# Peptides against a protein of PDB entry 5EIB, part 212

Target 1, 366 residues: chain A of PDB entry 5EIB
Amino acid sequence: VDLEPGTMDSVRSGPFGQIFRPDNFVFGQSGAGNNWAKGHYTEGAELVDSVLDVVRKESESCDCLQGFQLTHSLGGGTGSGMGTLLISKIREEYPDRIMNTFSVMPSPKVSDTVVEPYNATLSVHQLVENTDETYCIDNEALYDICFRTLKLTTPTYGDLNHLVSATMSGVTTCLRFPGQLNADLRKLAVNMVPFPRLHFFMPGFAPLTSRGSQQYRALTVPELTQQMFDSKNMMAACDPRHGRYLTVAAIFRGRMSMKEVDEQMLNVQNKNSSYFVEWIPNNVKTAVCDIPPRGLKMSATFIGNSTAIQELFKRISEQFTAMFRRKAFLHWYTGEGMDEMEFTEAESNMNDLVSEYQQYQDATAD
Target 2, 366 residues: chain A of PDB entry 5EIB as posed
Amino acid sequence: VDLEPGTMDSVRSGPFGQIFRPDNFVFGQSGAGNNWAKGHYTEGAELVDSVLDVVRKESESCDCLQGFQLTHSLGGGTGSGMGTLLISKIREEYPDRIMNTFSVMPSPKVSDTVVEPYNATLSVHQLVENTDETYSIDNEALYDICFRTLKLTTPTYGDLNHLVSATMSGVTTCLRFPGQLNADLRKLAVNMVPFPRLHFFMPGFAPLTSRGSQQYRALTVPELTQQMFDSKNMMAACDPRHGRYLTVAAIFRGRMSMKEVDEQMLNVQNKNSSYFVEWIPNNVKTAVCDIPPRGLKMSATFIGNSTAIQELFKRISEQFTAMFRRKAFLHWYTGEGMDEMEFTEAESNMNDLVSEYQQYQDATAD

## One batch from the design tools (peptide; made by RFdiffusion4, then SolubleMPNN)

Design b2_p21_6_s4 (from b2_p21_6, 14 letters changed)
Fold by OpenDDE base, seed 2:
Structure b2_p21_6_s4 (fold): chain B 366 residues (1-366), chain A 21 residues (1-21)
Amino acid sequence: as target 1 above (366 residues)
Amino acid sequence: SIDDLYLFKASHINRGLIIEV
């Protein structure tokens, strides 16, 4: 779905364009212009019914609908504004289905779009209320991985999108291959989300390899496990050492010993026990899929629900507050029918979320 | 890889809808 036709043409002309039904391409004529309000209340609102008609048709064709997976950017007006409108409308129509999102968080290191903090804050407000599980894919972290770990002097969107693709492939492994832990979206939510509002995940991937590098270092299970828990491999710009894991899932891919995986996972938990909450028993889940990702002998994907994710929300909140206090560009949103109250409500809800994460970080076993 | 995601989208239409915005 897009408010711009050019994106759909790029997907159709791409190497995978033929795997999608032509009728499932829904697009507008006028983009959101990086304005959440255009995506949510005007341009996006004109297109949403056409998207919902496609959603209904595809949902009716499902033998067993688990839920929905949305991929969107929170910095742009379409992904943020129209994406959250779609989430709200789908949640209203399908209240008993899982809403899963891959939400790309904006960063000033990646984009010069001045209004991204508004779009992100307004989106996070909607995601808190209307999603069951959200993978936080942070452009700040992706940029830092590309620059520091992959040694790319000038990271491109292609480099960032390679990491996003690897992560999405990793976290969906259990959904795609039978006999795995978290084989459905609801089971994943039950295992990962102990508190309904605390459903924001930090993903991580190992091995981190540059796009087009054919030299895959054969990693061992110990090396994969160590890299997967390294803060430098997190695709959300937060340090897990500054918080506590509520829950963790680890997905290993390739031919390896389950016993060795379990031993290494136990060892990493014991070494990092101070970074886990003690009051959630069995909060680390491990899956092993014998099918490696393309081009790798083995990989590991990390999913963390950590209170350290508050660092990401604090960054966005600080940027939001600095703009909102000046009423910078606010007329672009109010001119689309928004009230200033919606900005203050969204800021408040995100600050409440930060406070909730901090409360559970500081909680002890009674 | 992107290949794995697209294979998922194509193979699991019957279990979950992926919306890309």
Scores: peptide ipSAE 0.074, ipTM 0.633, DockQ to the pose 0.154
Fold by OpenDDE base, seed 3:
Structure b2_p21_6_s4 (fold): chain B 366 residues (1-366), chain A 21 residues (1-21)
Amino acid sequence: as target 1 above (366 residues)
Amino acid sequence: SIDDLYLFKASHINRGLIIEV
């Protein structure tokens, strides 16, 4: 779905355009102009019914609808504004279905779009209320991985999107192969989300290897396990050492010993025990899928629900507050029918979320 | 990988909807 027609032609003409039904391409003409309110109240609102009609049709064709997966950016106007409108409308119509998102967080290192803090804050407000599971994919972290780990001198959106695609493939592995842990979206939510509002995940992927080092890298279970828990492999720009894991899932792919996986997962938990809450029993889940990803002998994907994710929200909040205090660009949003109170409500809810994460970080077993 | 996503989209047509915005 897009508010611009040209993106659809690029997808349709691309190597994977044939995997989508032609009738499932829904697009506008005017774009959102990086404005959340234009995505949410005007241009997006004019298109949303056409998207919902497609969603209904596809939902009716499902033998067993588990839920919805949305991929969107929070910095732009379409992904943020229209994406969150769609989430709200789908939640209203399908309240018993899981809403899962892959939400790309903006970064000044990647984009110079000055209003991204508004779009992100307004989006997070919607995601707190209307999603069950949100994978936080931070452009800051993706850029840093590309630059530092992959040794890319000038990371491109293509390089970032490669990491996103690897992560998405990894976290969906258990859904795609039978007999795995978290074989459905609801089981994933039950295992990963101990508190309903605290459903924001830091994903990670291993192996991350520079092109020049690929030929020299052995892929072993110990190396994958160590890399998954390395802060440098997190796709969210937070340090897990500054918080505590509420829950973790690890998804291994490839031919490996389950015993070796269990031993390495126990070792890494024991080594990092100070970074886990002690009052949630069995808060680390492990899955092994014998089918490796294409081009790799083995991989591991990490899903962390950590109180350290508050660092991401604090970054956005600080940027938001600095702009909002100046009333910078507010007229672009209010001119699209948005109330100024929605900014303060969104800021408040995000600050409350940060406070909730901090509360559970500081909680001890009674 | 793209193939894994393709397999997901192809194998789960009946289990869930992926919406890309």
Scores: peptide ipSAE 0.041, ipTM 0.621, DockQ to the pose 0.140
Fold by OpenDDE base, seed 1:
Structure b2_p21_6_s4 (fold): chain B 366 residues (1-366), chain A 21 residues (1-21)
Amino acid sequence: as target 1 above (366 residues)
Amino acid sequence: SIDDLYLFKASHINRGLIIEV
């Protein structure tokens, strides 16, 4: 779905464009212009019913509808504004289905779009209320991985999107292959989300290896296990060492010993025990799928629900506050029918979320 | 890989709807 036709044409002309039904391409004529309010209240609101008609049709064709997965950017106007409108409308119509999102967080290192903090804050406000699980894919972290770990001098959107695709493939492995842990969206939510509002995940992927070192690196279970718990491998720009894991899932792919995986997972938990809450028993889950990802012998994907994710929201909040205090570009949003109160409510709800993460970080077992 | 995402879309038509915005 897009408010711009050119994006749909790019997908359709791409190597996989034929996988999608032509009728499932829904697009507008007037883009959101990086304005959340255009996506949510005007241009997106005109298109949302057409999207919902497709959603209904595809949902009716499902033998067993578990829920929905949305991929969107929080920095733009369409992904942020229309994406969150769509989430709200789907939640209203399907209140008993799981809403999962892959939400790309904006970064000034990747985009020069000045209003991204508004779009992100307004989106997070909606995601807190209307999603069951949200993978935070932070462009800041992706850029840093590309530059520092992958040794790419000038990371491109293609390089970032490669990491996104690897991560999305990893976290969905248990959904795609039978007999795995978290084999459905509801089971994933039950295992990963101990508190309804605290449903924002930091994903991570291993192996991350520069092109120059790929040929010299053996892929082993110990190396994958060590790398996926490394703060530098997190796809969200937060340090897990500054918080505590509420829950963790690890998904291994490839032919490996379950015993070796369990031993290495136990070892890494013991080494990092100070970074877990002590009051959630058995909060680390491990899955092994014998089918490796294409082009790798083995991989590991990490899903962390950590209180350290508050660092990401604090970054966005600081940027938002600095802009909102100046009322910079605010008339572009109010001109689309928004009230200034909605900005204040969104800022407040995001700050409340940060406070909730901090509360559970500081909580001790009695 | 992109292939795994598209395989997910294709294989889960019957279990879950993926929406890209």
Scores: peptide ipSAE 0.065, ipTM 0.636, DockQ to the pose 0.146
Fold by OpenDDE base, seed 4:
Structure b2_p21_6_s4 (fold): chain B 366 residues (1-366), chain A 21 residues (1-21)
Amino acid sequence: as target 1 above (366 residues)
Amino acid sequence: SIDDLYLFKASHINRGLIIEV
């Protein structure tokens, strides 16, 4: 789905254009212009019914509908505005189905779009209420991985997208291969989400590999385990040491000893015990899939529900507040039918979410 | 491959929406 036709032509002409049914390409004529309000109330609202018709058709063709998976950017107008509109409409029609998202958080290091903090804040407000599971993929973290860790002097969207791809492949491993931990979206939610609003995940991946460089590094299970818990391997720009893990899932891929994985996972938990909440028993889950990702012998993917995710939301909130206090660019949103109160409500709800994470971070077992 | 599908999905995150059922 896109509000711009040119993206759909690129998809259709691409190597994967034949994977998707032609009827499942829904596109507008006028883009959202990086405006959440255009995506949510005007241009996106005109297209939403056509998208819902496709969603219904595909849902009816499913033998067992578990839920929906949305992939979108929170910096742009289409992904943020229309994406959250679609989430709301799908939730209204399918209230008993899991809503899962891969939500790309904006960063000034990656994009010069000044209004991204507005789009992100307005989107997070919707995601708090209307999603069950949200993987926070932060362009700040992706850029820092590319620049600092991979030593790419000028990170491209292609480099960032490679990291996103590896992460998405990793976190969906249990859904794609039978007999794994969290084999369905509902089971993942039950294991990972102890409180309904606290459903934002920090994904991480090891090993970090650049696009086109197959690192033939023989990785060991201890190295994978240590790297997976390293803040430098997180796809969200948060330090887990500044918070506490509520829940963790670790997904190992490749031929390895389950015993060695369990030993290393126990060791890393014991070493980092101060960074876990003590009042959630058995809050670390491990899966091992014998099928490695393409081009790697072994990998580890991390899913963390951590109170440290508040650092990401605080960053967006600070950027939002700096512009909103001056009413900068607000006329672009109000001109599309938004009220200034919607900005204040979104800011308030995101700050409440931060406060909730902090409360559970400070909670001790009595 | 599935990895190619995710690379495809990732390449379009910044442009549009992908919904999977």
Scores: peptide ipSAE 0.134, ipTM 0.825, DockQ to the pose 0.904

Design b2_p21_7_s1 (from b2_p21_7, 8 letters changed)
Fold by OpenDDE base, seed 1:
Structure b2_p21_7_s1 (fold): chain B 366 residues (1-366), chain A 21 residues (1-21)
Amino acid sequence: as target 1 above (366 residues)
Amino acid sequence: MEYPPKKELDSPYRELVKAAL
């Protein structure tokens, strides 16, 4: 789905374009112009019913519908505005199904779109209310991984999207292969989301290795475990050491000893015990899938529900506030039928979310 | 209304965005 035809043509001409049904390509003509309100109230609202018709058709073809997965960006107009409209409409029609998102967070390091803080704040407001699980994929963290860890001098969107795809493949491993922990979306939510509003995850992937060092790096369970818990390996630009993990899931892939995985996972928890909440028992879950990812002998994927994710929301909020106090570009949103009050509501709800994370960070076991 | 240009990594608007933030 896109408000622009060129994105659909790119997908269709791509190496996997043939896996999608032609009738499942739903697109507009005008685009959202990086405006959330255009995605949510005008151009997106005109297209949403045609998307819902496809969603219904595909849902009816499922033997057992667990829920939905949306991949979108929060900095753009289509992914943010129309994406959140679509989430709302799907939630209304399928209230008993899991809503999962892969939400790409904007960064000034990666994008020149001035209004990204507005689009992101308005999107987060919708995601807090209408999603059960949101993987926060931060373009800032992706850029920093590409530059610092992968030693790419000029990171491209292709390089960033490679990290996104590896992470998405990792976190969905348990859903795609039978006999795993978190084998369904609802079970993942039960294990990862202790509080309904606190459903924003920091993902991570290991191994991350520069091309020049790949041949010299041993892929071992200890190395994967150590890298997976390293703050530099997080796909969200927050430091887990500045917060506490509410819950963690680790998904190992490849032929390895379950005993060695359990030993290394216990060791890393003990080493990082100060960064976990004490009042959630058994808050670390581990899965092992014998099937490695393509091109690797083994990998590990991390899913963290951490109060440190508030650093990401604070960054967006600070950027939002700096623009909104100047009324910068507001006429572009109000001109699409949006009320200025919705900006203040979205800012308030995101600040409330930050406050909730801080409250649970500071909470002690009674 | 001219909407801000699409995301290009090498946009000349990058410096304008940094100055506006």
Scores: peptide ipSAE 0.019, ipTM 0.564, DockQ to the pose 0.017
Fold by OpenDDE base, seed 2:
Structure b2_p21_7_s1 (fold): chain B 366 residues (1-366), chain A 21 residues (1-21)
Amino acid sequence: as target 1 above (366 residues)
Amino acid sequence: MEYPPKKELDSPYRELVKAAL
């Protein structure tokens, strides 16, 4: 789905374009112009019914519909505005199905779009209410991984999207291969989301190695485990050491000892015990899939529900507030039928979410 | 320009974004 035809043509002409049905390409003629309101109330609203017709048709063809997976950006107008409109409409029609998102968070390190803080804040407001599971994929963290860890002097969107694709492949491993922990979206939600609003995940993928170091690095369970829990390996720009893990899932892939995985996972929890909440028992889940990812002998994917995710929301809120106080570009949104109150409500709900994460961070067992 | 330009990773506008935030 896109509000621009050129994006769909790029997907169709891509190396995997033939795996999608031609009738499942739904697109507009006029893009959202990086405006959430244009994506949500105007151009996106004109297209949404045609998308829902395709969603219904594909849902009816499912033997067992677990839920929906959306991949979108929160900085743009289509991914943010139309993406959240689709989430709300799908939630209304399928209230008993899991809504899962891969939400790409904007960063001024990787974007020239001034209004991204508005689009992100308005999107987060919708995601808090209408999703069950949201993977926070932060362009800032991806850029920092590319630059610092992968030693890429000038990271590209291709380099960032490679990390996104590796992460998406990792977190969906349990859904794609039989006999795994979190084998369905609902089980993942039950294990990862202790409180309904606190459904924002910090993902990570290991191994991440620079091209120059790949030849010298052994892929071992200890090294994968250590890298997954490294703050520099998180694909959300927050430091887990500034918060507490509510829940963690680790998905190992490749031929390895389950015993060694369990030992290393226990060791990393014990070493980092101060960064876990004490009042959620058995809050770390581990899965091992014998099938490695393509081109690797082994990998590990991290999913963290951490109160440190508030750093990401605070960053967006600070940027939002700096613009909104000046009413900068606000007329582009109000001109599409939005009220200034909707901005204030979205900011408030995101600040409430930050406060909720802080409350559970500070909570004791007593 | 009615709407902000599309993002480019190497865009000269990145410094304008940082200055506007």
Scores: peptide ipSAE 0.025, ipTM 0.571, DockQ to the pose 0.017; fails the geometry check
Fold by OpenDDE base, seed 5:
Structure b2_p21_7_s1 (fold): chain B 366 residues (1-366), chain A 21 residues (1-21)
Amino acid sequence: as target 1 above (366 residues)
Amino acid sequence: MEYPPKKELDSPYRELVKAAL
């Protein structure tokens, strides 16, 4: 789905364009112009029914519909505005199904789109209410991984999207292969989301190895375990050491000893015990899938529900507040039928989310 | 540190953004 036809043409002409049904390409003629309100109230609203018709058709073809997965950007107009409209409409029609998102958070280091803080804040407001699980992917964190860890001198969107794809493949492993922990989206939510509003995840992937060091790196369970808990491997720009893990899932792939995995997972929890809440028993879950990723002997994917995610929301909130106090660009949103009050409501809800994460960070076992 | 090239904003939007900065 896109409001721009050229994006669909790029997907269709791409090496994997043929995996999608032609009738499942839904697109507009007029892009959202990086305006959330265009995506949500005007251009996106004109297209949403056509998307819902496709969603219904695909849902009816499912033997057992678990839920929906959306991949979108929160900085743009289409991914943010139309994406959140679509989430809302799907939630209205399928209230008993899981809503899962891969949400690319905007970074002022990666984009000059001045209104990204508005689009992100308005999107987060919708995601808090209408999603069950959200993987927070930050373009800044992806860039830093590419530059610092992968030793890429000039990271591209191709390099960033490679990390996104590896992460998405990792977190969906349990959904795609039988006999795993979190074998369905609902079990994932039950294991990862102790509080309904606190459903924003820090994803990570291992191994991340520069081309120059690949030949010298042993892929071992200890190294994977150490790397996936490293703050430098987080796909969200927050430091887990500044918060506490509510829940963690680790998904290992490849032929390895379950005993060794359990030993290393216990060791990393014990080493990092100060960064876990003590009042959620058995809050670390581990899965092992015998099928490695293509081109790797083994991998590990990390999913963290951490109160440190508030750093990401605080960053967006600070940028939002600095613009909103000046009423900068508001006329672009109000001109599309949006009320100025919706900005204040979105800001308030995101600040409430930050406060809720802080409350659970500071909570002790009685 | 060169970040990936930003998506070109639609020209009207870019001009408005530049005029408001």
Scores: peptide ipSAE 0.017, ipTM 0.525, DockQ to the pose 0.014
Fold by OpenDDE base, seed 3:
Structure b2_p21_7_s1 (fold): chain B 366 residues (1-366), chain A 21 residues (1-21)
Amino acid sequence: as target 1 above (366 residues)
Amino acid sequence: MEYPPKKELDSPYRELVKAAL
């Protein structure tokens, strides 16, 4: 789905364009112009019914519909505005199904789009209410991984999207292979989301290795375990050492010893015990799939529900507030039929979410 | 550091991904 036709042609002409049904390409003509309100109330609202018709058709063809997965950007207009409109409409029609998102957070180091804090804040408001699971992927964190860890001098969107794709493949492993922990989206939500509003995840993937070091790197369970818990390996721009993990899932792929995995996972928990809440028993879950990702002998995917994610929301809130106090660009949103109160409501709800994360960070076992 | 422009879609990693998918 896009509000621009050229994106569909790029996907169709791509090496995987044939895996998608031609009729499932729904697109507009005008684009959202990086405006959430265009995505949500005008251009996106005109297209949403055509998308919902496809969603219904595909849902009816499912033998066992677990839920929905959306991949979108929160800084743009289409992914943010139309994406959250779709989430709302799908939630209304399928209230018993899991809504999962891969939400790309905007970063001022990555984009010069001045209105991204508005688009992100308005999107987060919708995600708090209408999603069950949201993987927070920050373009800044992805860039830093590409530059520092992968030793890419000039990271591209292709390099960032590779990290996203590896992560998405990792977190969906348990859904694609039988007999695993979190074998469905609902089990993942039950294990990862102790409080309904606190469903924002910090993802990570291992191994991340520079091309120059790839020949010299042994892929071992200890190295994967150490890397996936490293703050520099997080795909959300927050430091897990500044908060506490409510829950963690680790998904290993490849031929490895379950005993070695359990030993390394216990060791990393014990080493980092101060960064976990003490009042959630058994809050670390581990899965092992014997089937490696293509091109790797083994991998690990990390999913963290951490109170440190509040750093991401605080950053967006600070940027939002600095613009909103000046009423900067508000007329672009209100001109598309949006009320100014929706900005205040979205800001309030995001600040409440930050306060909730802080409350659970400071909570002691009674 | 300027983020690479949207248009440089031709990362050599795409070929690794194609080879690894």
Scores: peptide ipSAE 0.018, ipTM 0.465, DockQ to the pose 0.015; fails the geometry check

